# Peptides against a protein of PDB entry 6IDX, part 153

Target 1, 380 residues: chain A of PDB entry 6IDX
Amino acid sequence: KELAKLSADVTFATEFINMDGIIVLTRLVESGTKLLSHYSEMLAFTLTAFLELMDHGIVSWDMVSITFIKQIAGYVSQPMVDVSILQRSLAILESMVLNSQSLYQKIAEEITVGQLISHLQVSNQEIQTYAIALINALFLKAPEDKRQDMANAFAQKHLRSIILNHVIRGNRPIKTEMAHQLYVLQVLTFNLLEERMMTKMDPNDQAQRDIIFELRRIAFDAESDPSNAPGSGTEKRKAMYTKDYKMLGFTNHINPAMDFTQTPPGMLALDNMLYLAKVHQDTYIRIVLENSSREDKHECPFGRSAIELTKMLCEILQVGELPNEGRNDYHPMFFTHDRAFEELFGICIQLLNKTWKEMRATAEDFNKVMQVVREQITRA

## One batch from the design tools (peptide; made by RFdiffusion4, then SolubleMPNN)

Design b2_p18_1_s4 (from b2_p18_1, 7 letters changed)
Fold by OpenDDE base, seed 5:
Structure b2_p18_1_s4 (fold): chain B 380 residues (1-380), chain A 18 residues (1-18)
Amino acid sequence: as target 1 above (380 residues)
Amino acid sequence: SRFERLRRLQEEAAREAA
C-alpha cells in the first residue's frame, strides 16, 4: 500500500527502479502464489505500484515476461477476479498494447474482444472505461486486415449494443474518461472509411458505372418495370442519360464517373448515394424529383451536393486522423446503427436540401449553402 | 447531443416535407 502510493513519486520511482524493485514486483505477479494471507489485496497494491512505476516511462514495457502477460491476461479472462485486480489488469494490458507492438501480438492471442465485452455489462464505470480503452488499444494497433475483421464482426454490433445499453443509457453520468474512450472508438470506427474515401472511381469499371446507372434507374424508372428496355436508339439513349445525369445534379453530365475520381471523397460518396437510394428510397426519389422538376434555376444539384457533403462529413469526423487525447465529444447516434455514417449522410443531405430551398439558392450559391450546412452540422 | 439535434432536424424536415 505504501509502495503503491510512493511509486507515484518520480524520485522514489527512479530509486526503486535502480534497485531492481520493478523486477521484484513482476516476479510476485509471475509466481501466482495464492498462498499468502490477503493475496488479493497484496496483488492489487502490487499491480498499482507496477502501473505507477511504469507510467514514469523509465522502463520499457518490453521488459515484461510472457508469464507476466499471461497472468495479467488471466485476471481479465477469468470470471472470478477481484474488481480491483481486474481494473488494474485492464489498465496494464492497455498500456502494454499501446507501448509495444510485440506485446500487442501476444495479448491479442490471449484475450478476445468477447471477453472484454463481458466487462462492459457491469455497474462499475471504471471497469467499463478500461475495458473500452483496451478494446480501442487493440483496434488501434491491429493490422489493417484484423482491424476490418474486428469492425465487421458480430462483436462490433454486440459491442455497440452493450455500450449503448450499459454505458450511454446507464443511470450514471458519463465521466470524462469514458467519454474520451467512446470518442476514440468512434474515430477508430470512422477511420475504416478511409480506404473508400481514398479510392478513385475507375471510369472504365463497368460494375461501378452500373451503380451510377442504378441511381438513375431508381430516381426516374422506379415506376417502370425494368423489362421496358428503353428503345434501340443508342444515340438517343445516350442523350437521354445525359439529361438524366444533369437532373441528378452531376457535374459531368456525359460521364458522371468522373465526379468520383477526386479523392477525398472518392467512392465513399457513391457508397452513400447508393445507400440512400436503396435504404431510404422514398427520401432519395423525393430529393431528386423535387429538384429535377424545377425550371427556375433553384435546383439543388444532388450529385455534386452528395459528393461535397461526403467530403465535408469526412473533414468534420476527421476520417484518417488519429484520436486526439484532449477530445471527449462522442455521439450516441453512432452506437444506434451499424451504418451510422451513411445514416448521418442521409440526415445531412436532407438538411442540405432544406437549407438550399430556404436560402433560395442557385448554383452560384453552392459554397455558401455548404458553409451554412457545415455550421448547422457542427452546432447541432 | 449534436446528433440528436440532427435527428430532430431531420424529423422536423421530414414532417415539413410530408
Scores: peptide ipSAE 0.005, ipTM 0.368, DockQ to the pose 0.019
Fold by OpenDDE base, seed 3:
Structure b2_p18_1_s4 (fold): chain B 380 residues (1-380), chain A 18 residues (1-18)
Amino acid sequence: as target 1 above (380 residues)
Amino acid sequence: SRFERLRRLQEEAAREAA
């Protein structure tokens, strides 16, 4: 107990480390011998002292043994562990993952996200906080390939559901530390959109052109009688498509693919448009047709609006930025849906279309409408 | 900060042992 308290002092820590004191603490953990009276209390203080000593940055985290890692991981994976030991073990693992890529690899082999989710189902908010903190550390340090897999896994859907039900909708007020970890998890999850946000459309990619054509089909052919046989002349068809792309509100009516060459938001805007068109088809068709039938210059350009809105949402959500210390602002809506970004886009595009109508905007007012919409989104 | 979390762990350990 006194050692754990004194270990917070840098002068004491330096002298204790110089006497190989930290090695003695690690050996106590590695031995795993429950033979001592008050072993759990002694171990809890040992782990506290170890954390305090390591926080001074005098000793490299890479100096810990595999046996030590396995023992700490064992305290997290075993169901019948003292809460005080579990809490400190989660904190140690978080610190190991954050400070060493080598330790991350070893820990990722010993512990699953599924095991950490079990620690979210408890009433202790401190345990929940450290469990999320460790999940966040693992997510942050995961290679890019594994990070996407971790996000798509059933584990993440389950994680969001458990967080929503046991943390956000819990009977306890959310402490600042938990709010920070929820913020971090949100930022790390939205950062998975960065790749698509920075992907330029290749105007020659036929698969991406087919998506743009599908947007046209959903908007204009869904009501058209099957009697317009595909057989009429190729030139009339090209001219018809140019008109359709104008009605869709693309800036480049001849080649809408060119509108997706700007990064950000790149292909992410097309993904949002396709999601809206497939999942919220009635809303999509309504927005497009209401604006396509207007000859009064008060038409809201859907294609341009969708691109600029996607960019704006990326800026608001800070897509591609690392989590900042001291921030604790999270959106509960993020935990309610698997495709929360695309759903947010679907809400915001309707808000944009409404605001455009209310302002009686023209194409010259586009930036003013976007500014008003930004203020509306950021105040919500 | 990480330091504040460690400090809380010390304060909790001190309360549990009191």
Scores: peptide ipSAE 0.008, ipTM 0.510, DockQ to the pose 0.039
Fold by OpenDDE base, seed 4:
Structure b2_p18_1_s4 (fold): chain B 380 residues (1-380), chain A 18 residues (1-18)
Amino acid sequence: as target 1 above (380 residues)
Amino acid sequence: SRFERLRRLQEEAAREAA
């Protein structure tokens, strides 16, 4: 207990480390020997002292043994009665993951997000905070492939639901530390959009062109059975498509693929448009047809608007930026839906369309409309 | 929150459309 208190002092820590004191602490954890009177209390203070000593940055986290890692991971993955050990073990694992990629790999083999989710279903907000912090650390340090897998996993869907129900909608005020961890989780999840945001459309990729064609089909041919594969469109069909792409509000009516070559937002804009068209088909068709039937120059160009809105949302959400330690602003809606960004896009495109009408905007007013919409979104 | 207001706007827009 005294050691744990003294370990917070850098002078004491330096001397204690110089005496190989930290090695003694690690060996106590590694031994797992429950034969000592007050083992749990001793272990809790040992872990506290270890964490405080390591927080001085004097000793590399890579000094810890595999046995130590397994013991600490065991305290998190196994049901334990001692909350104090669990808290410290979560904090130690977080620090290990954040400070060492080699330790991340070892820890990621020993624990799963599913195991950490169990620590969110408790009344102790500190345990919940450290559990989310460890999830965030694992998510931050994961390779891109594993990060995407973590985001798509049932565990992540369940994680969002549990966070929503047990943390956000909990009967307890959210502390600053928890709010920060929720912010971090949100940022890390939105950063998964960065790849698509920075992916340029290839105008020669037939699969990508087929998505643009599908947007046209959904908007204008909604009653036509997809069985009419667009065979080699006669010149009349090409001319028809150019008209349709104009009505869809693309800047390049001849080759709409060119509108998606700008990064940001690249292919992410096309993903949002396709999501809207498939998931919110009635809303999509309404927006497109309402503007396509106008001859008064007050048409809201859907394609251009969708691209610029996607870019704007990425800017507002700071997609691709690392989480800032000073921020704690999170959006509860993010935890309500798996495709929260695409749903946000669907809301904002309707807002844009409404604002365009209210302003009686023309194509010349486009930037002004976007500025008003930005203000509306940022003040909301 | 920013998102709650947006969600309300969506719900209102959905009610006005319905």
Scores: peptide ipSAE 0.005, ipTM 0.370, DockQ to the pose 0.019
Fold by OpenDDE base, seed 2:
Structure b2_p18_1_s4 (fold): chain B 380 residues (1-380), chain A 18 residues (1-18)
Amino acid sequence: as target 1 above (380 residues)
Amino acid sequence: SRFERLRRLQEEAAREAA
């Protein structure tokens, strides 16, 4: 107990480490020896002292043995562990994952996200916070291939549901530390959009062109059988499509694919448009047809607006940026839907369309409308 | 929350468009 308290002092820590004191602490954990009176209390103080000593950055995390890692992971994986030991074990695992890629690999073999989710189903917010912190650390340090798998896994859907029900909708106020971890989880999840945000459309890719054609079809040919292959279009059909792409509000209404060659937002804008058109078809058709029927120069260019809005949302959400330690602003809606970004886009495009009408905007006012919409989104 | 406000704005926009 006294050691744990003194370990916070850098002078004491330096001398204790110089005396190989940290090795003694690690051996106490490794031994697992229950023969000592007050073993659980002693272990909790040992783990506290270990954390405080390691926080000084004097000793590398890579010094820990595989036996130590297995013991700590064991305390997290066991269903009945002392709360004080569990909390410190989660914190140690988080620190190990954050500070060493080698330790990450070893820990990722010993624990599952499913085991960590069980620690979210408790009343102790500190345990919940460290469990999310460890999940965030694992997500941050995961290889890119594994990161996408983690995001798409049933575990993530379940994780979002558990967080929503046991943390966000809990009867307890969310502390700053928990709010920060929820923010971090959101940032890490939105960073998965970076690939699509930075993917340029290939104007020669037929599959990508077929998506643009599908947007046209949904807006204007809702009754027409999709079996009419777009490829056999006579010059008259090409001219017809040019008119439709103009009504859709593309900047390049001759070749809309060119509007998606700029990154950001690249293909992510097209993904959002397609999601809106398929999942919120009535809203999509309404927005497109409302603006396509206007002859008063007050038409809101949907295609251009969707692209610029996607870019704006990426900027507001800081897609591709690492989470900041001082931020704790999270969005509960992110935990209510699997495709939260696309749903946010669907909300914001309606807001944009409304704001355009209210401002009686023309094409010359486009940037002013976007600025007003940005302020509305950021103040909301 | 920020998203609840956006959702309200959406619901208001949907009511005005109806």
Scores: peptide ipSAE 0.005, ipTM 0.370, DockQ to the pose 0.018

Design b2_p18_2_s1 (from b2_p18_2, 10 letters changed)
Fold by OpenDDE base, seed 1:
Structure b2_p18_2_s1 (fold): chain B 380 residues (1-380), chain A 18 residues (1-18)
Amino acid sequence: as target 1 above (380 residues)
Amino acid sequence: MFKKRKKLQEEAAKEAAA
């Protein structure tokens, strides 16, 4: 107990480390000897002292043995561990992951996100906070190839549901530390959209062009079998498509693919449009047909609006920005659905279309409508 | 404790974006 308190002092820490005191603490953990009277209390203070000593940055985290890592991971993976030991073990693992890529690799083999989800289903917000902090650390240190897999995993879908139900919708106020970890998790989740946001459409890629054609098909040919491949359409068919792309509100109604060459929002805008068209088909068709049937200058250009709205949402949500230590703002909505960004887009595009009508906007008012919509989204 | 870890998390994010 006194050692744990004194270990926060840099002078004491330096002297204790010079006496190989940290090695003694690691060996106590490695031994796993549950036979000692007051073992749990002693272990909790040992882990506290170890953390406080390591927090001085005098000793490299890479000095820890694989046996030590396995013991700490064991305290997190076992269901019947004392809360005081569990809390400190989560904090040690977080620090190990953040400070060393080699320790990350070893810890990622010993612990799964699924095991950490069990620590979110408790009433102790401190345990929940350290569990999310460790998940965030694992996400940050994961190789790029594994980050997408982690996000798409059933464990991540389940994680969102558990966070929503047990943390966000909990009967207790969210502390600043928890709010920050939720913010970080959200930032890391939004950064998975960055790749698509920065992907330019290739106007020569037929598969990408077929998506734009599918948007046209869903809007205007909803009863037509998709088996009618856009074969070598006669000039009349090309002229028909140009009219359809104009009615869809693309800026380049001759070659709509050109509208997706700007990054941001690149292909992410097309992904949002396709999601809306497939998942919310009635809403998509309604928005498109309502504007396509207008012979007045008050049509809302859906294609242009969808692109600029996607860009605006990326700006509002700060997609691609790094987590800031001073921030704690998070959006609970992003824990409500697996495709929460695309669902938000679907809500916001309806809001945009409504606002356009209410303002009796023309194409010249486009930027004014977008400013009003931005204010509406940021106040919601 | 938490502030130092938040800084390490921010540093780790910078490293992961580089």
Scores: peptide ipSAE 0.271, ipTM 0.869, DockQ to the pose 0.915; fails the geometry check
Fold by OpenDDE base, seed 4:
Structure b2_p18_2_s1 (fold): chain B 380 residues (1-380), chain A 18 residues (1-18)
Amino acid sequence: as target 1 above (380 residues)
Amino acid sequence: MFKKRKKLQEEAAKEAAA
């Protein structure tokens, strides 16, 4: 107990480390020896002292043995561990992950996000905070290939639901530390959109062009049996598609793929449009047809609007921003759905379409409409 | 505890973005 308190002092820490004191603490953890009276209390103080000593940055985290890592991971993965040990073990794992890529690899083999989710279903907000902090650390230190896998995993769906229900909608005020970890998790989640936001469409990629064609099909051919596309010559079809792409509100009616070559928002805009068209088909068809049937120059260009709205949402949400230690602002909405960004897009595109109508806007008013919509979104 | 970790998390984020 006294050692744990003194270990917070840098002078004491330096002297204790010079006496190989930290090695003694690691060996106590490695031994796993439950034979001592008050083992749990002793271990809790040992882990506290270890963490406080290591937080001085005098000793590399890479000094820890694999046996030590396995013991600490064991305290997080085992049921019925003392709360004080669990809390410190989560904190140590977080620090190990953040300080060392080699330790990250070892910890990622020993601990699953599913095991960490179980620690979110508790009443102790400190345990919840350290569990989210460890998830954030694992997410942050994951290789790029694994980050996407972690994001798409059932664990993330369950994680979001558990965070929403047990943390955000919990019967307790959210402390500043928890709010910060929720902010960090949100930032890391938004950064997954950055790849698609910065991906240019290849106008020569047939698979990407087929997505644009699918948007046209859903909007205009949804009632037509795909078998009855009359064998009208390639030129008539091309002219027809140019008209359809104009009605969809693309800027480049001849080659709509060119509208997605600008980054941001690149392919992310197309992803949002496709999501809307597939998941909210009636809403998509309504928005497109309401504007495609107008001959009064008050048509809202859906394609252009969707692209610029996606860009605007990326700007509002600061996609690609790194987590800042001073911030704690998070959006509970992003924990309500797996595809919360695309759902937000679907809400905002309806708002844009409504605002366009209310303003009696023309294509010349486009930037004014977008400004009004930005103000509406940022006030909500 | 938490203040040092927040900074470390920010540093790790900078490293992961570099």
Scores: peptide ipSAE 0.261, ipTM 0.868, DockQ to the pose 0.895
Fold by OpenDDE base, seed 2:
Structure b2_p18_2_s1 (fold): chain B 380 residues (1-380), chain A 18 residues (1-18)
Amino acid sequence: as target 1 above (380 residues)
Amino acid sequence: MFKKRKKLQEEAAKEAAA
C-alpha cells in the first residue's frame, strides 16, 4: 500500500527500480501464491505499484515474462475476479499492447474481444473505460491485414450493441475518459473507410463498370428481367446509356467511371450509391426519377451530388485523421448500425435533394447548396 | 495515469499510420 503511493514519485521510483524492485513485484504476480492473508488487497497494491513504476518509462515493458502476461490475462478472463485487480490488469494489458508489438502478439493470443465485451456489461464505468481502452489498443496494434477482419467480426457487431446499450444508453453521465475512448474507437472505425475513399476507379475495370450499370438498371429497368440484357451493346444501346447516365446526374455521361477517378472520395462514393440502390431501393429510385423527369433546369444531379456528399461526409467525420488526445466528441448513431456511414449517406442525400428543391437550385447553385447542406449536417 | 495513456495511444496511432 505504501509502495503503491510512493511509486508515483519519480525519485522513489528511480531508487526502487535501481534496487531491482520491479523484478520483485513481477515475481509476486507470477507466483500466484494465495497463501498470504489479504492476498487480493496485496495483489491490487502490487499491480498499482507496478503500473506507477512502469509509467516513469525507466524500464522497458519487454522485461515482463510470459508467465506474468498469462497471470494478468488470467485476471481479465476469469469471471469472479476482484474489481480492483481487474481494473489494474486491464490497465497493465493496455499499456503492454501500446508499448510493445511483441507483447501485443502474446496478449492477442491470450485474450479475445469477446472476453473484453463481458467487462462492458458491468455497472462500473472505470472497468468499461479500461476495457474499451484495451480494445482500442488491440485495434491500433493489429496488423493492417487483420484490422478489417477485427472490424467486420461478429464480436465487433456485438461490441457496438453492448457499447450502445450498456455504456452510451446507461443511466449515468459519460465521464470525459470514457467519451475519449469512444471517440478513439469511432476514429479507428472511420479510418477503415480510408482505403475505399482513396481507391481510384479503373475506367477499364469491367466489374466496376458493371456496378455503374447496375445503378442504371435499378433506376430505370427495375421491372425488367436482367436475363434479357444481350451482352454486346449496339451503338444505339450506348447512346441510350449515355442518356440514362445523364439522368442519373453523372458529370461524364459517356463514361461515368471517370467521375470515380477523383480521390477522395474514389470508390467509397460508388459503394454508398450501390448501398442506397440495394438497401433503400424505393428512396433511390424516387430521388433519381424525380430529378430525371424535370425539364425546368432545377434537376438535382444525383451522381455528382452523391460523390460530393461522400467527400463532404469524409471531411466532416475526419476520415483518415489520427485520434487526438484532447478530443472526446463521439456520435452515438455510429454504434446503432453496422453500415452507419452508408445509412448517414442515405439520410444526407435525401436532405440534399430536399434542400436543392427548397432553394430552387440550378446546376450553377451546386456549390451553394453543398454549403447549406454542410451547415445542416454539422448542426444535427 | 490517463494523460500518459492518451499520449501513448496517440503515439500508437501515429505508428499504425506510418
Scores: peptide ipSAE 0.289, ipTM 0.877, DockQ to the pose 0.938
Fold by OpenDDE base, seed 3:
Structure b2_p18_2_s1 (fold): chain B 380 residues (1-380), chain A 18 residues (1-18)
Amino acid sequence: as target 1 above (380 residues)
Amino acid sequence: MFKKRKKLQEEAAKEAAA
C-alpha cells in the first residue's frame, strides 16, 4: 500500500527501479501464488505500484514477459476476479497496447472485443471506462489492414447497443473520464469516414458512374423492370440522362461525376445519397420528385444540396480531427444506429428540403439556406 | 494516472494518422 503511494513520486520510483524493484513486482504477478493471506489486496497494490512505476517512462513496457501478459489478460477474461484487480489489469493492458506495438500484437491474441464488452455490462463506471479505453487503445494501435475489422466490431450492433444502454443511459452521471473515452471512440469512428471524404471520384471509373446511374434509376425508373431498358440510340440516352441529372439537382448535368471530384466531401457524399436511396427509398424519391416536378425557380437542387450538406456535417462533426486530451464532448445519437452518420444525413437533407421550401429559396439563396440549416443542426 | 494515459492516447492517435 505504501509502495503504491510512493511509486507516484519520481524520486522514489527512480531509486526503486534502480534496485530492480519492478522485476520483483512482475515476478509476484507471474508466480500466481494464491496461498498468501490477503492475496487479492496484495495483488491490487502490486498492480497499482507497477502501473505508477511504469508511468514514469524510465522502463520500457517491452520488459514484461509473456507470462505476465497472460496473467493480466487472465484477470480480464475470468468472470470472478476482484473488481480492484480487474480495473488495474484493464489499465495495464491499455498502457501496454499504447506503449508497444509488440505488446499490442500479443494482447490482441489473448483478448477479444467480446470479453471487453462483458465489462461494459456492469454497474461500475470505472470498469466501463477502462474497458472503453482499452478498446480505444486497440483501435489506435491496430494496423491499417485490421482497422476496418475493428471498425466492423464497433459497428457491431452489440457493442453500440451495450454502450448506449449500460453506459450512456445508465442511472448515473457520466464522469469526465468516461465522457473523454466516449469522445475518443466517436472520433475514431468518424475518422473511418475521412478516407471516403478525401476520395475524389474518378469520372472515368465506370463502377462509380453506375452508382450515379442507380440514383437516377431509383428516382425515375423505380416502377420499370430493369430488363426492359430498350436499346434506344446513344444520343437519346445522353439527352435523357442530362435532363434527369438536372432534375436530380447536380451542378454538372452532363457529367455528375465532376460534382464529386471536390474533396471534402468527395465520395462520402455519394455514399450518403446511395444509402438514402436504398434504405429510405420513399423519402429519397419524394424529395427528388417534389423538386423535379417544379418548373419554377424554387427547386431545391438535391445533388448539390447533398454534397454541401455532407461537407457541412463533416465540418460540424470534425471528421478527420485527432482526439484531444482536453475534450469530452460526445454525441449520444451516434450510439443509436450503426449507420448513424448516414441516418443523420437523411434527417438533415429532409430539414434542408423543408427549410428551402419555407424560405421560398432560389439557387441564389443556396448559401443562405445552408447557413440556416447549419444553425438548426448545431442547436439540436 | 488518467492524465498521462490521455496524453499517450493522443500521441498514439498522432502516430496512427502520420
Scores: peptide ipSAE 0.255, ipTM 0.864, DockQ to the pose 0.872

